Peptides against a protein of PDB entry 3PUK. Designs and how they scored, part 121

Target 1, 227 residues: chain A of PDB entry 3PUK
Amino acid sequence: ERGLKSVVWRKIKTAVFDDCRKEGEWKIMLLDEFTTKLLSSCCKMTDLLEEGITVIENIYKNREPVRQMKALYFISPTPKSVDCFLRDFGSKSEKKYKAAYIYFTDFCPDSLFNKIKASCSKSIRRCKEINISFIPQESQVYTLDVPDAFYYCYSPDPSNASRKEVVMEAMAEQIVTVCATLDENPGVRYKSKPLDNASKLAQLVEKKLEDYYKIDEKGLIKGKTQS

## One batch from the design tools (peptide; made by RFdiffusion4, then SolubleMPNN)

Design b2_p15_4_s1 (from b2_p15_4, 11 letters changed)
Fold by OpenDDE base, seed 1:
Structure b2_p15_4_s1 (fold): chain B 227 residues (1-227), chain A 15 residues (1-15)
Amino acid sequence: as target 1 above (227 residues)
Amino acid sequence: DKRKELLKKMKEISS
């Protein structure tokens, strides 16, 4: 199949499921709000079963221990999701699962990473960041998950300027993850709007693309691709 | 810089 959904699924399959797959082994998968939407957009439950997932659980909910099974955490690098993980493995005597594989959808801040490392590193068999922070909708359509983006971007109140900047930064980061997923380094284009939001966002995206492609997987600089 | 940090983190946890 062609399209963004298939590309996203292929990336998840390679970066997450193939990375932790063991023959004959089933895992419990823990999802948060974002990854629930992400997987729902690009796969079916049957696909997850084929990848060795027996059941999906919400990381935010109280769950009964299944100490004989390993857990696959596919979560966003947020304090809320990390705190839920820490509750599962923070106590040496009362671990929810046998071991943990953690895959973050984006870069995990050092503060959160260090917190995990200090408390439950021995329970973690794998930890990776896969850089997917968007929801694929159609072959060339995706949506961003940025809280209150509409409110702040279109607010005429100058007091919201700082928050608007934070929102735009988050949006730019997610757009870059789309480019990374598609293995592209495009020139950024935008339509003129009443507000200069599009221009600002474009500049942020360009800057972040430059930073991301400074070093590729082989340590080489990736050139620009067609827009 | 972000990529370098990622690789470092992955290596530290996987070792």
Scores: peptide ipSAE 0.026, ipTM 0.656, DockQ to the pose 0.645
Fold by OpenDDE base, seed 4:
Structure b2_p15_4_s1 (fold): chain B 227 residues (1-227), chain A 15 residues (1-15)
Amino acid sequence: as target 1 above (227 residues)
Amino acid sequence: DKRKELLKKMKEISS
């Protein structure tokens, strides 16, 4: 009966911190823009300390090497974040940290993964995708992190149609992560007017939900739940 | 098939 923030924190704790926990070991945690917001929304620094995080660093910033410590990368699977990771471990002689645990908030594209594999695979102790790509705001409210979503979705300009589709896909994916986090397979409801955005998004969500539960962690299709 | 791909990726990293 806990709010979404609590659920998200529990998910992160289980999927990330418990997964890489080693007794007596401290890690440096690297965050990007999204995961900074995510963690800020559902935990405090004291919580992270309890999970064995000594310091939090911004992955986008230049950082001094701490070669004796392992790093926990909790990042989005974006070129920018991945590139920053690669800078940390791309050179065998100049690794920033002892080793890396990587937890992506969403599915990492093959292109990015292959890039990591080609240059840094030996430095990586763990690499997982935890499927949390939303920000909990309230007990039952979340926000999506899709740049320019509003602009493209509500743009009357046909030239933005392709970008609108990309944005819609991204939003749908993030909504599905909410459902996954809550272990829900809702019946999607929407209001269509004045635009068809809601309908399109609903369709995308429905499809992605179906796909997700076909290959969820339980390997079973979950029936529809209350929305 | 995201789950399958994830498993594949994990195996590849572990190799």
Scores: peptide ipSAE 0.024, ipTM 0.634, DockQ to the pose 0.557
Fold by OpenDDE base, seed 5:
Structure b2_p15_4_s1 (fold): chain B 227 residues (1-227), chain A 15 residues (1-15)
Amino acid sequence: as target 1 above (227 residues)
Amino acid sequence: DKRKELLKKMKEISS
């Protein structure tokens, strides 16, 4: 049995560390709130050292420049994280590091991407999206990072219907990233009562899975597997 | 869609 933690770590190793690895080179790694939790869930500091990471820094904190070292940004594609990155490499500020490798945990919106491109593209050696937006808890258990998900999903107030939908879509997207990470297209099972939230979420997941695999490198939809 | 956009973005960065 492949534990989800090991699968996630392997994915990060191949998609991030192997992608930017250079012989004899050490990097500073910048993490945000989500990726801190993510890495903490699936690796140890010793593992990161083996991957050429000398120091881990919080992207949100003020940091002293280490201009001789390249930085690996493993961050979520959020305005906050991107803004912090831009502060490190923005044209109006002294570059904190020699260069940047950016790996987003999910799809980076064009607005944020364009902002990066316009301000500090020359400092970026690599930019990639790796589609890991969940936290592995156990072998087959993961958690999602969707703010106020519980509140909106279980709110009896009809005025929250639109917000509930947005939250569910975000949750569905993150679930799809799990499936993508595991290279699976599972049949979605859910408990329909007492609320229809599970059914709605299941439908969203199935739709997004379909969309994902339609545009896969193989150009075909992967058959459904047993969940 | 996401993959197409990613490819586009990667090409733009590499240019």
Scores: peptide ipSAE 0.025, ipTM 0.631, DockQ to the pose 0.462
Fold by OpenDDE base, seed 3:
Structure b2_p15_4_s1 (fold): chain B 227 residues (1-227), chain A 15 residues (1-15)
Amino acid sequence: as target 1 above (227 residues)
Amino acid sequence: DKRKELLKKMKEISS
């Protein structure tokens, strides 16, 4: 079996494509840097065609309007990606597409969400947050997307302590999204030496897992699963 | 509480 890649694809299919599917309707899909890598890692263009996507476009590039078609934005909740979306719908006379379906790969901060609501809420048919902020590499391997993680985690400079904490928090959050995607609440294992980074990360992951599984999607409390 | 937050956001957009 395809392992983690197939699980990620099934999650995207159910959370994104099935959620906005309409019979006989084709959509243009807008991707950013992260979601381009994500989809490339777990599907083919033929798979996207089956899900009603006619073409994929890069949100960072200048694009010609296709005003008769609806757009599916599958993007990360970053200022850069959100700004590109806002440029597509910020002007009534210059809307790039008929309407927008927005699916964020992670939690969208209230500041960005409010900015979207204030500018172009009438153009949005759907807005949803999914929990996939990692790239599946192999059946049991994934890659985190945390800028400068190596630099801050191994920096000997005490002035970087606060930044290191932010990076560790981001890594922990992404690990939790892997667990959520696999529907698992594992016991965390780690090696504590020579640095305490692994121990700190493990504690953050455990705390976030506890918070996440207080109430599952069905409103049930979920206990720990196999490690 | 993540689910509750998402549901609230969705309701705000659909209204």
Scores: peptide ipSAE 0.023, ipTM 0.633, DockQ to the pose 0.476

Design b2_p15_4_s2 (from b2_p15_4, 9 letters changed)
Fold by OpenDDE base, seed 1:
Structure b2_p15_4_s2 (fold): chain B 227 residues (1-227), chain A 15 residues (1-15)
Amino acid sequence: as target 1 above (227 residues)
Amino acid sequence: EERKKRLKEMEELSK
C-alpha cells in the first residue's frame, strides 16, 4: 500500500532494523502495547522475519531466558516498559539475553534514561529514539494514542483544565512525529468546533514544529512545506 | 541543542 503505512514502515526499517542488522544474526524482538499496534498496522510477520527477527515477545509478560540471543527492544519510553527492560538486564547473573538494542518511539525522559545508564549500560549495544508515536490507519489517515483524550478534551468541568492541557501537549507531540516522519513542515489547519480545542492544539503543533526543525535528526533546517 | 546532547549520550551507551 502507498501512503503513510509505507512511509512508517520505511522509517522503522531504516532507523531500527537496518541500524542493528548483522549478517546471519537473528534477534528476539520485545514489544509493548503501543509498538505491537504500530507494527501490526504497517507490516506483516514475514516482513519482520526478513529483517532478522525470529520471535516477537511481549515485554510485559514473563519470559524464559534466551541467553545466547540478542534482544531488540522496540518500546515506548514509559516507566512500565523501561522497568521491564531493567528487570531483564539489571542483574549480572540473571540477564535474559546476550545483549540489548533499544529503540524508543519517542523522547525518553531524563529520569528513565538515567536509570538505564546507571543499571544496565554494559548490556546495551545500541540506544536510539526514532520519534514515531502514532498509528497509521489508512494511506493518509492516522490515529493518536493519548489516554483519556476524548474525555478531557470535551469535558465541560473547569477542574479538568490542567489535565486537558497535558492531553493537548501529548497530542501535539504525536502530530509533530507524523510531520517528521513525512518530512514535512506544514501549515496547520483545523476545523473549528464549539470548543477552542482545535485552535489550541494547532498552536501547540506549530510551536513544536518550529522547535523540531531548528535541529532535526540530521542537523538540517527546513523551511515550511505545503501539504 | 538538547537533541544533540541526548544523541551523544545515547551513542555513548552504544557499543
Scores: peptide ipSAE 0.097, ipTM 0.799, DockQ to the pose 0.712
Fold by OpenDDE base, seed 2:
Structure b2_p15_4_s2 (fold): chain B 227 residues (1-227), chain A 15 residues (1-15)
Amino acid sequence: as target 1 above (227 residues)
Amino acid sequence: EERKKRLKEMEELSK
């Protein structure tokens, strides 16, 4: 088992599965595109069975109700995923599942969070953000999931400046989730490029790391570590 | 502070 994959799995196990575990209870787990890839990268179906997951369903697909079972939503905080969740619990008479445990892979925007609170609060047993927004490839290697990152970051067109900033922000956020998962506060190192993208990204990462460790789950402030 | 607030809100939602 590769080091980073093991760390990611351990994080998911403790932050998600252990958090909602009930003795003798099985859950249906709902995944989106990202979390499907994430779990596929760091665990097997047998591992999920051991954690009390009876079946995995794609949140984007139409699904038959299983009203006697609780659902574990492990999803990204996107409008599409949230809307699918809301459809599952939007009507009291047509709830697809008994209750919901929601674990977001990243910060859920206020607009989406408020929408959930307003519509489905009574159906929610847990709602947390676990901050894993990367795919582990191998030990000390991970892949960022930012669409068109290369295109916008290296675009010479000034009209793409706004999108470039959005992409850089997303990349920085995902890097911070790696640090959080590894329980590290690294000194950021980079190689300079003509477009100075590396420097900008480094600054964003440093800022986000500071913000994270000021308010971490354990209330601990950690010094800089190597990464 | 914003993150702390969100955490509290999520905890309240989970109750």
Scores: peptide ipSAE 0.128, ipTM 0.822, DockQ to the pose 0.851
Fold by OpenDDE base, seed 5:
Structure b2_p15_4_s2 (fold): chain B 227 residues (1-227), chain A 15 residues (1-15)
Amino acid sequence: as target 1 above (227 residues)
Amino acid sequence: EERKKRLKEMEELSK
């Protein structure tokens, strides 16, 4: 069986690095909190050097301009990360880099996407969503990045029901990205105890998988595979 | 359809 870390790295290599590769060109790579953890989990700096990355910078930090180099933004589609990107290219006279390649870890909301189009479109050489919103821990283990998931999912307070639903939707979406990365459409299995949260989440995952593979990258609908 | 539209928009932005 393929290790999840290797699968994730291969996905990033093909979807990001191969996609923007130009012979003889080095890029600065900008990471946010999530993508820092993601890359740290599945590659080494030497791997990134081989892919034409000269340095890695934190998108949240105030950085000195390197105007002669292009930048690869591998970031989550969050307001904070997008705002940092916009600040890098918002002014013609104050552009941090020569151009930008943007790769989002998940779907970028329309509001953020529209802001990018309106402000920085001329600086963008590539914009893509690669759908990796999880951290590989082991061969078959991954961690979701959903804030307050534990709190709301296990809350005994009925008043948190609406928020619990939102959290579960987000979790289900991220699980679907795992399936997409693994190129699988699994039959979802779960343990129902002590609460029915797992069952509800499973149902959401099943629904979202159907929606995803209805219009996948290849335009193919896959049958259910082993979970 | 929405996803296809978004992909197209991303491609257009990437030109």
Scores: peptide ipSAE 0.079, ipTM 0.783, DockQ to the pose 0.759
Fold by OpenDDE base, seed 3:
Structure b2_p15_4_s2 (fold): chain B 227 residues (1-227), chain A 15 residues (1-15)
Amino acid sequence: as target 1 above (227 residues)
Amino acid sequence: EERKKRLKEMEELSK
């Protein structure tokens, strides 16, 4: 049996590296904070070298141009990461790399996607969403990356109600990516005391799972596979 | 439906 780390690595290898592989070609890979943690959790540098990555760079850092090499962006669909990409390719005179392959860890909002289309279309060779928004810890354990989730979910201040909802939506989306990666449609279990947060989150997860499998690449709807 | 639309749009963006 393979652990979650192996499953995640296999997914990344298939969805990202195999997807943009060209014989004899090396790429520079750009990572953000989340994808740095993600790759660190499920692979080694030697694995990346085998996949044609010559060097890894932090997308947030000021980097020197390498205009003869193509860049592989494996990043989260956030304003910060997208803005960094736009700085790399947004102007004719300031293009840092020969071309870009972009792989988002989740759904890219229309606002961000439109910015990319408007300014960088000529430089993009591939753009794809791969739906991995979690960090594998153990064989069946993962960590979500939702800022201030604990604070807002358990806040006694009613003024945080809107933010709490946003946080729960983000958590639910990330949980769905885990299920998708594992090819599972589970029956959700939860403990809701003393607050109803777990119940609300469970409802969001179930709804999003249904939507995901309804419109998945296979066009299939899966029933519940486990409890 | 929206997912399929976005996938198509991303493919069109890609060279």
Scores: peptide ipSAE 0.097, ipTM 0.799, DockQ to the pose 0.725

Design b2_p15_4_s3 (from b2_p15_4, 11 letters changed)
Fold by OpenDDE base, seed 3:
Structure b2_p15_4_s3 (fold): chain B 227 residues (1-227), chain A 15 residues (1-15)
Amino acid sequence: as target 1 above (227 residues)
Amino acid sequence: DERKKRLELMKEISE
């Protein structure tokens, strides 16, 4: 057993591959920087082949059209990744693939979602958010993908206060995805540092956990679990 | 309710 890695793989298999599986059909899978790292951390190429993926492509790179095949986009809901998707399907004459299945690693902002809907909705066969925004390292350890988190959280420059808040929000959101993946609503524990970063992050996580379970797919409220 | 609304939108675009 690989602990958290196996849990993450099982989640992806169920939420993504099983969701879009069609017997006898092979797909091209498009990945961005984050999902490349994510899949590399929890599966092998042989695993992807078993799930009906013939080839993996980088969404950021220029790619040759394969118009007879459907594409599976497993990407983060960022402007960069979404723009690359739109380039693949935005023009009728320049569609890279037959159709698209899109699975976002987190909540896609309405602005990006509406942009997709307005431009290429007819090409989309499936669109889902699966809420996995972390990379498993070992059985009980994961890492967050928040650029410059260390710099902004510990910057003494008051001018970085706004960016610090953005980073804290992003970190909190990613931690919540871990809890959701593990089906946990834990009490948050932290150690105090010279700055109130740990306390602030804990508060954000607790609030987001509460919000997540209040508005989950079933509309259920899950009580705090032991962790 | 907000999440349910979002899920419905996802289904709509997928059809």
Scores: peptide ipSAE 0.035, ipTM 0.733, DockQ to the pose 0.703
Fold by OpenDDE base, seed 1:
Structure b2_p15_4_s3 (fold): chain B 227 residues (1-227), chain A 15 residues (1-15)
Amino acid sequence: as target 1 above (227 residues)
Amino acid sequence: DERKKRLELMKEISE
């Protein structure tokens, strides 16, 4: 299959699986709600088996220790997911797995990093941010996962203005991850609505794209591409 | 600057 799904899968394969792959070694993969949806949108279980994943576990659920196996955490940088990880490795005597590889779908806040460093750094062999926070649906279609986005963006209540800004910022971040995944710096276009939400979102996306392409993962500067 | 900081943090955790 071609299109956005294939691009997303290739990025995950390169950034996550190839990065931690060891010949003959199987890993347990831990997923949260978002990454479960993400992987289900762009791969099959057979694909994961080929990448050395023996089983997928939900990070939120109670799990029995498998101390001889290494764990691959592919999770969003949220307090909930990080807390679950910390419970797995926070105590030397109660480690669930042999070691951890952590791949965040987006920027992990310093506060969460500091918690990880303080308690679990010795158990971690890799920690990376891969910058994928969207779900591919079709070849050129993707969905954003921002809770209550529709409600706040189209709310006529002025009291929701602050929440609206937070939602738009989150949406802009996810759109930028699409551009990063596609290796594009497009001109932002939108359809005007009675509300100025689309214009505001476009401005946020443009700003964030500019910031992203100042220094990419390889230290390269990329110019604008054709939209 | 922010990106550099993130890279440094990731390196510190991974080593």
Scores: peptide ipSAE 0.032, ipTM 0.702, DockQ to the pose 0.710
Fold by OpenDDE base, seed 5:
Formats: sequence, C-alpha cells, structure tokens
Structure b2_p15_4_s3 (fold): chain B 227 residues (1-227), chain A 15 residues (1-15)
Amino acid sequence: as target 1 above (227 residues)
Amino acid sequence: DERKKRLELMKEISE
C-alpha cells in the first residue's frame, strides 16, 4: 500500500537525511511547530536515530550550545523559525552549533533567504527546499496548514474576498507539495456545490502544478494522471 | 527563472 506516511518519510529520508548524512556523524535536529507535527506523523524517534539524529530540539526554545555538533534544521520558511536559526548563528563567538544544514519544508521567500545568506552563510553547509507542507493523516489523507481557511473560505462577507484569495493560494501551494511528494500530476476533481471555492481552488492547483513541473528538478513536464 | 536562480544561490551558500 502506498501509504502517504510512508511516502512522506521516504521523501524526507532522501531529501534531508541522505542529503546531509556523513558516516559516523551525529547531528542535533531542530524542529519548529510544523515539522514537529510532520515528523511525528510519519516516523518514530528510533527512525531518526538511525538517520544520525542524536537529539531533537525545539527551535523556539532557548538551548544550550553544543558547539562540537552540527545541527540539522528542518523548519518551515517562516520569519519566526528563520529568526530562531539566525539567533543560533548570528554571533561568530556564540554559535550554538558547529555548522548548520537547513531544509525548508517549502519555498523560502527571498527576503528570508537573503537574510540568512547575509548573516549566516559561512555556517551553512547545506540549504534546500523539500516542498512538504502538509501532514499525512492516513494512507490517502493529508491535512493542510492554512490558518483561518475555514473561516474565510466559507465567509459570506464580500469584504473577505481578498483574504479568501490568499487562503486559496496557500491551500493550492500545499496541495501541489503533496503532488510533488507523490510525484504525481493529477487531474483535479472537485464538487462545486454549494460554493465555487472548490472550482477556484482546483484552478489554482492546476496552474501551480503546471508551473511546478515546467521547472522541476529534472526539467521534465509530466502529463496529467488520473488521480 | 526564479527557481533556477534560487538553486544557484543555495549552492553558493552551501559551499
């Protein structure tokens, strides 16, 4: 069975752990709120140990320096998470860890990326975006992390139209990350009743899928699949 | 495109 949890774990293993793995090296892994939930949903601590992670730390908490160890940051590209990272490496004399491997769950905005580059580039051994912005719940079920999605999508107030669009955009992005994770370019199916939200979201997803595969890592455009 | 540029930048900071 192509369990979504298994697929997500395999993706993380390949994109993150295999990417930064060095023989005999243990790392401290820093997680934020989202990635904590993500990893909890698809792996166990024993799995992480097998991947060379000695301890997991919350990026938001104050942590004691472990200067002899490298740190693996698996975090969302948010100002909060990035700021916490920057605090760990912002001072040359007070670096919390030996070096950093950074893996973002999604596209990191240029503003944040540039901030990292300007402040901590020398401490970074790897920086990648792995495009996993969802939580696997079941074999074929995932949860999106879009704040207030329910409120704005179902709001009858026209004044919320702009916010609704933003929410739809965010949802579409996350759905695309699911497709990317599954290596699929599905035909989008939806029910349009009672609101046209599903149709709008479908259109956004289709557009974003097209954009994604046009410039994917392999430079290949995948045809639509019957998913 | 933007993604290609980002990839290049990521390589630069990772070196």
Scores: peptide ipSAE 0.032, ipTM 0.699, DockQ to the pose 0.791
Fold by OpenDDE base, seed 4:
Structure b2_p15_4_s3 (fold): chain B 227 residues (1-227), chain A 15 residues (1-15)
Amino acid sequence: as target 1 above (227 residues)
Amino acid sequence: DERKKRLELMKEISE
């Protein structure tokens, strides 16, 4: 039992693989940088084979069309990943795959979502946000994927204040995805001093938790839980 | 509500 890793895998299995599973059907899975790390942290290739994935492809790389196969895009909602998807399906004559199932690891911005809808909607069989934006490391430990988080959070340079806020938002969002994955709405506690980073992050997390549990993926409201 | 709206849109695309 791998604790959080097993929980994450189970979440992916139910939210992604079971959601698009079709008997006897194999899919090509497209991954980006984050989801490559994510899956690598909680499963093996053999596990993916059992879930009907025949091959894994990097979404950023040029790929040969396999027009007879459907593609499972498990990607982060970034302009880069979305752009790669759009290249695969944006042209009617140059579709890389038969159809697409898209599962975003987090909230996809409206701008990107609308772009997808406008250009590729007919090719999409499923589109879902699964809210897993962290990497499980240990049974009860996870890693946030926020570039330069440490640097900006602990930078005494006022010029980094704006970037610090962006980083804090990103971290808060990813923490919330952990809570969502674990189906928990915990009370947030923090230690103050010497910096207010913990306090600020706590506030952001609380706010985002409230927003999330106001309306979850199923439109349900969940109260506070004890951890 | 933005989340509700998004879910509806996703359902629309998925159909």
Scores: peptide ipSAE 0.031, ipTM 0.674, DockQ to the pose 0.870

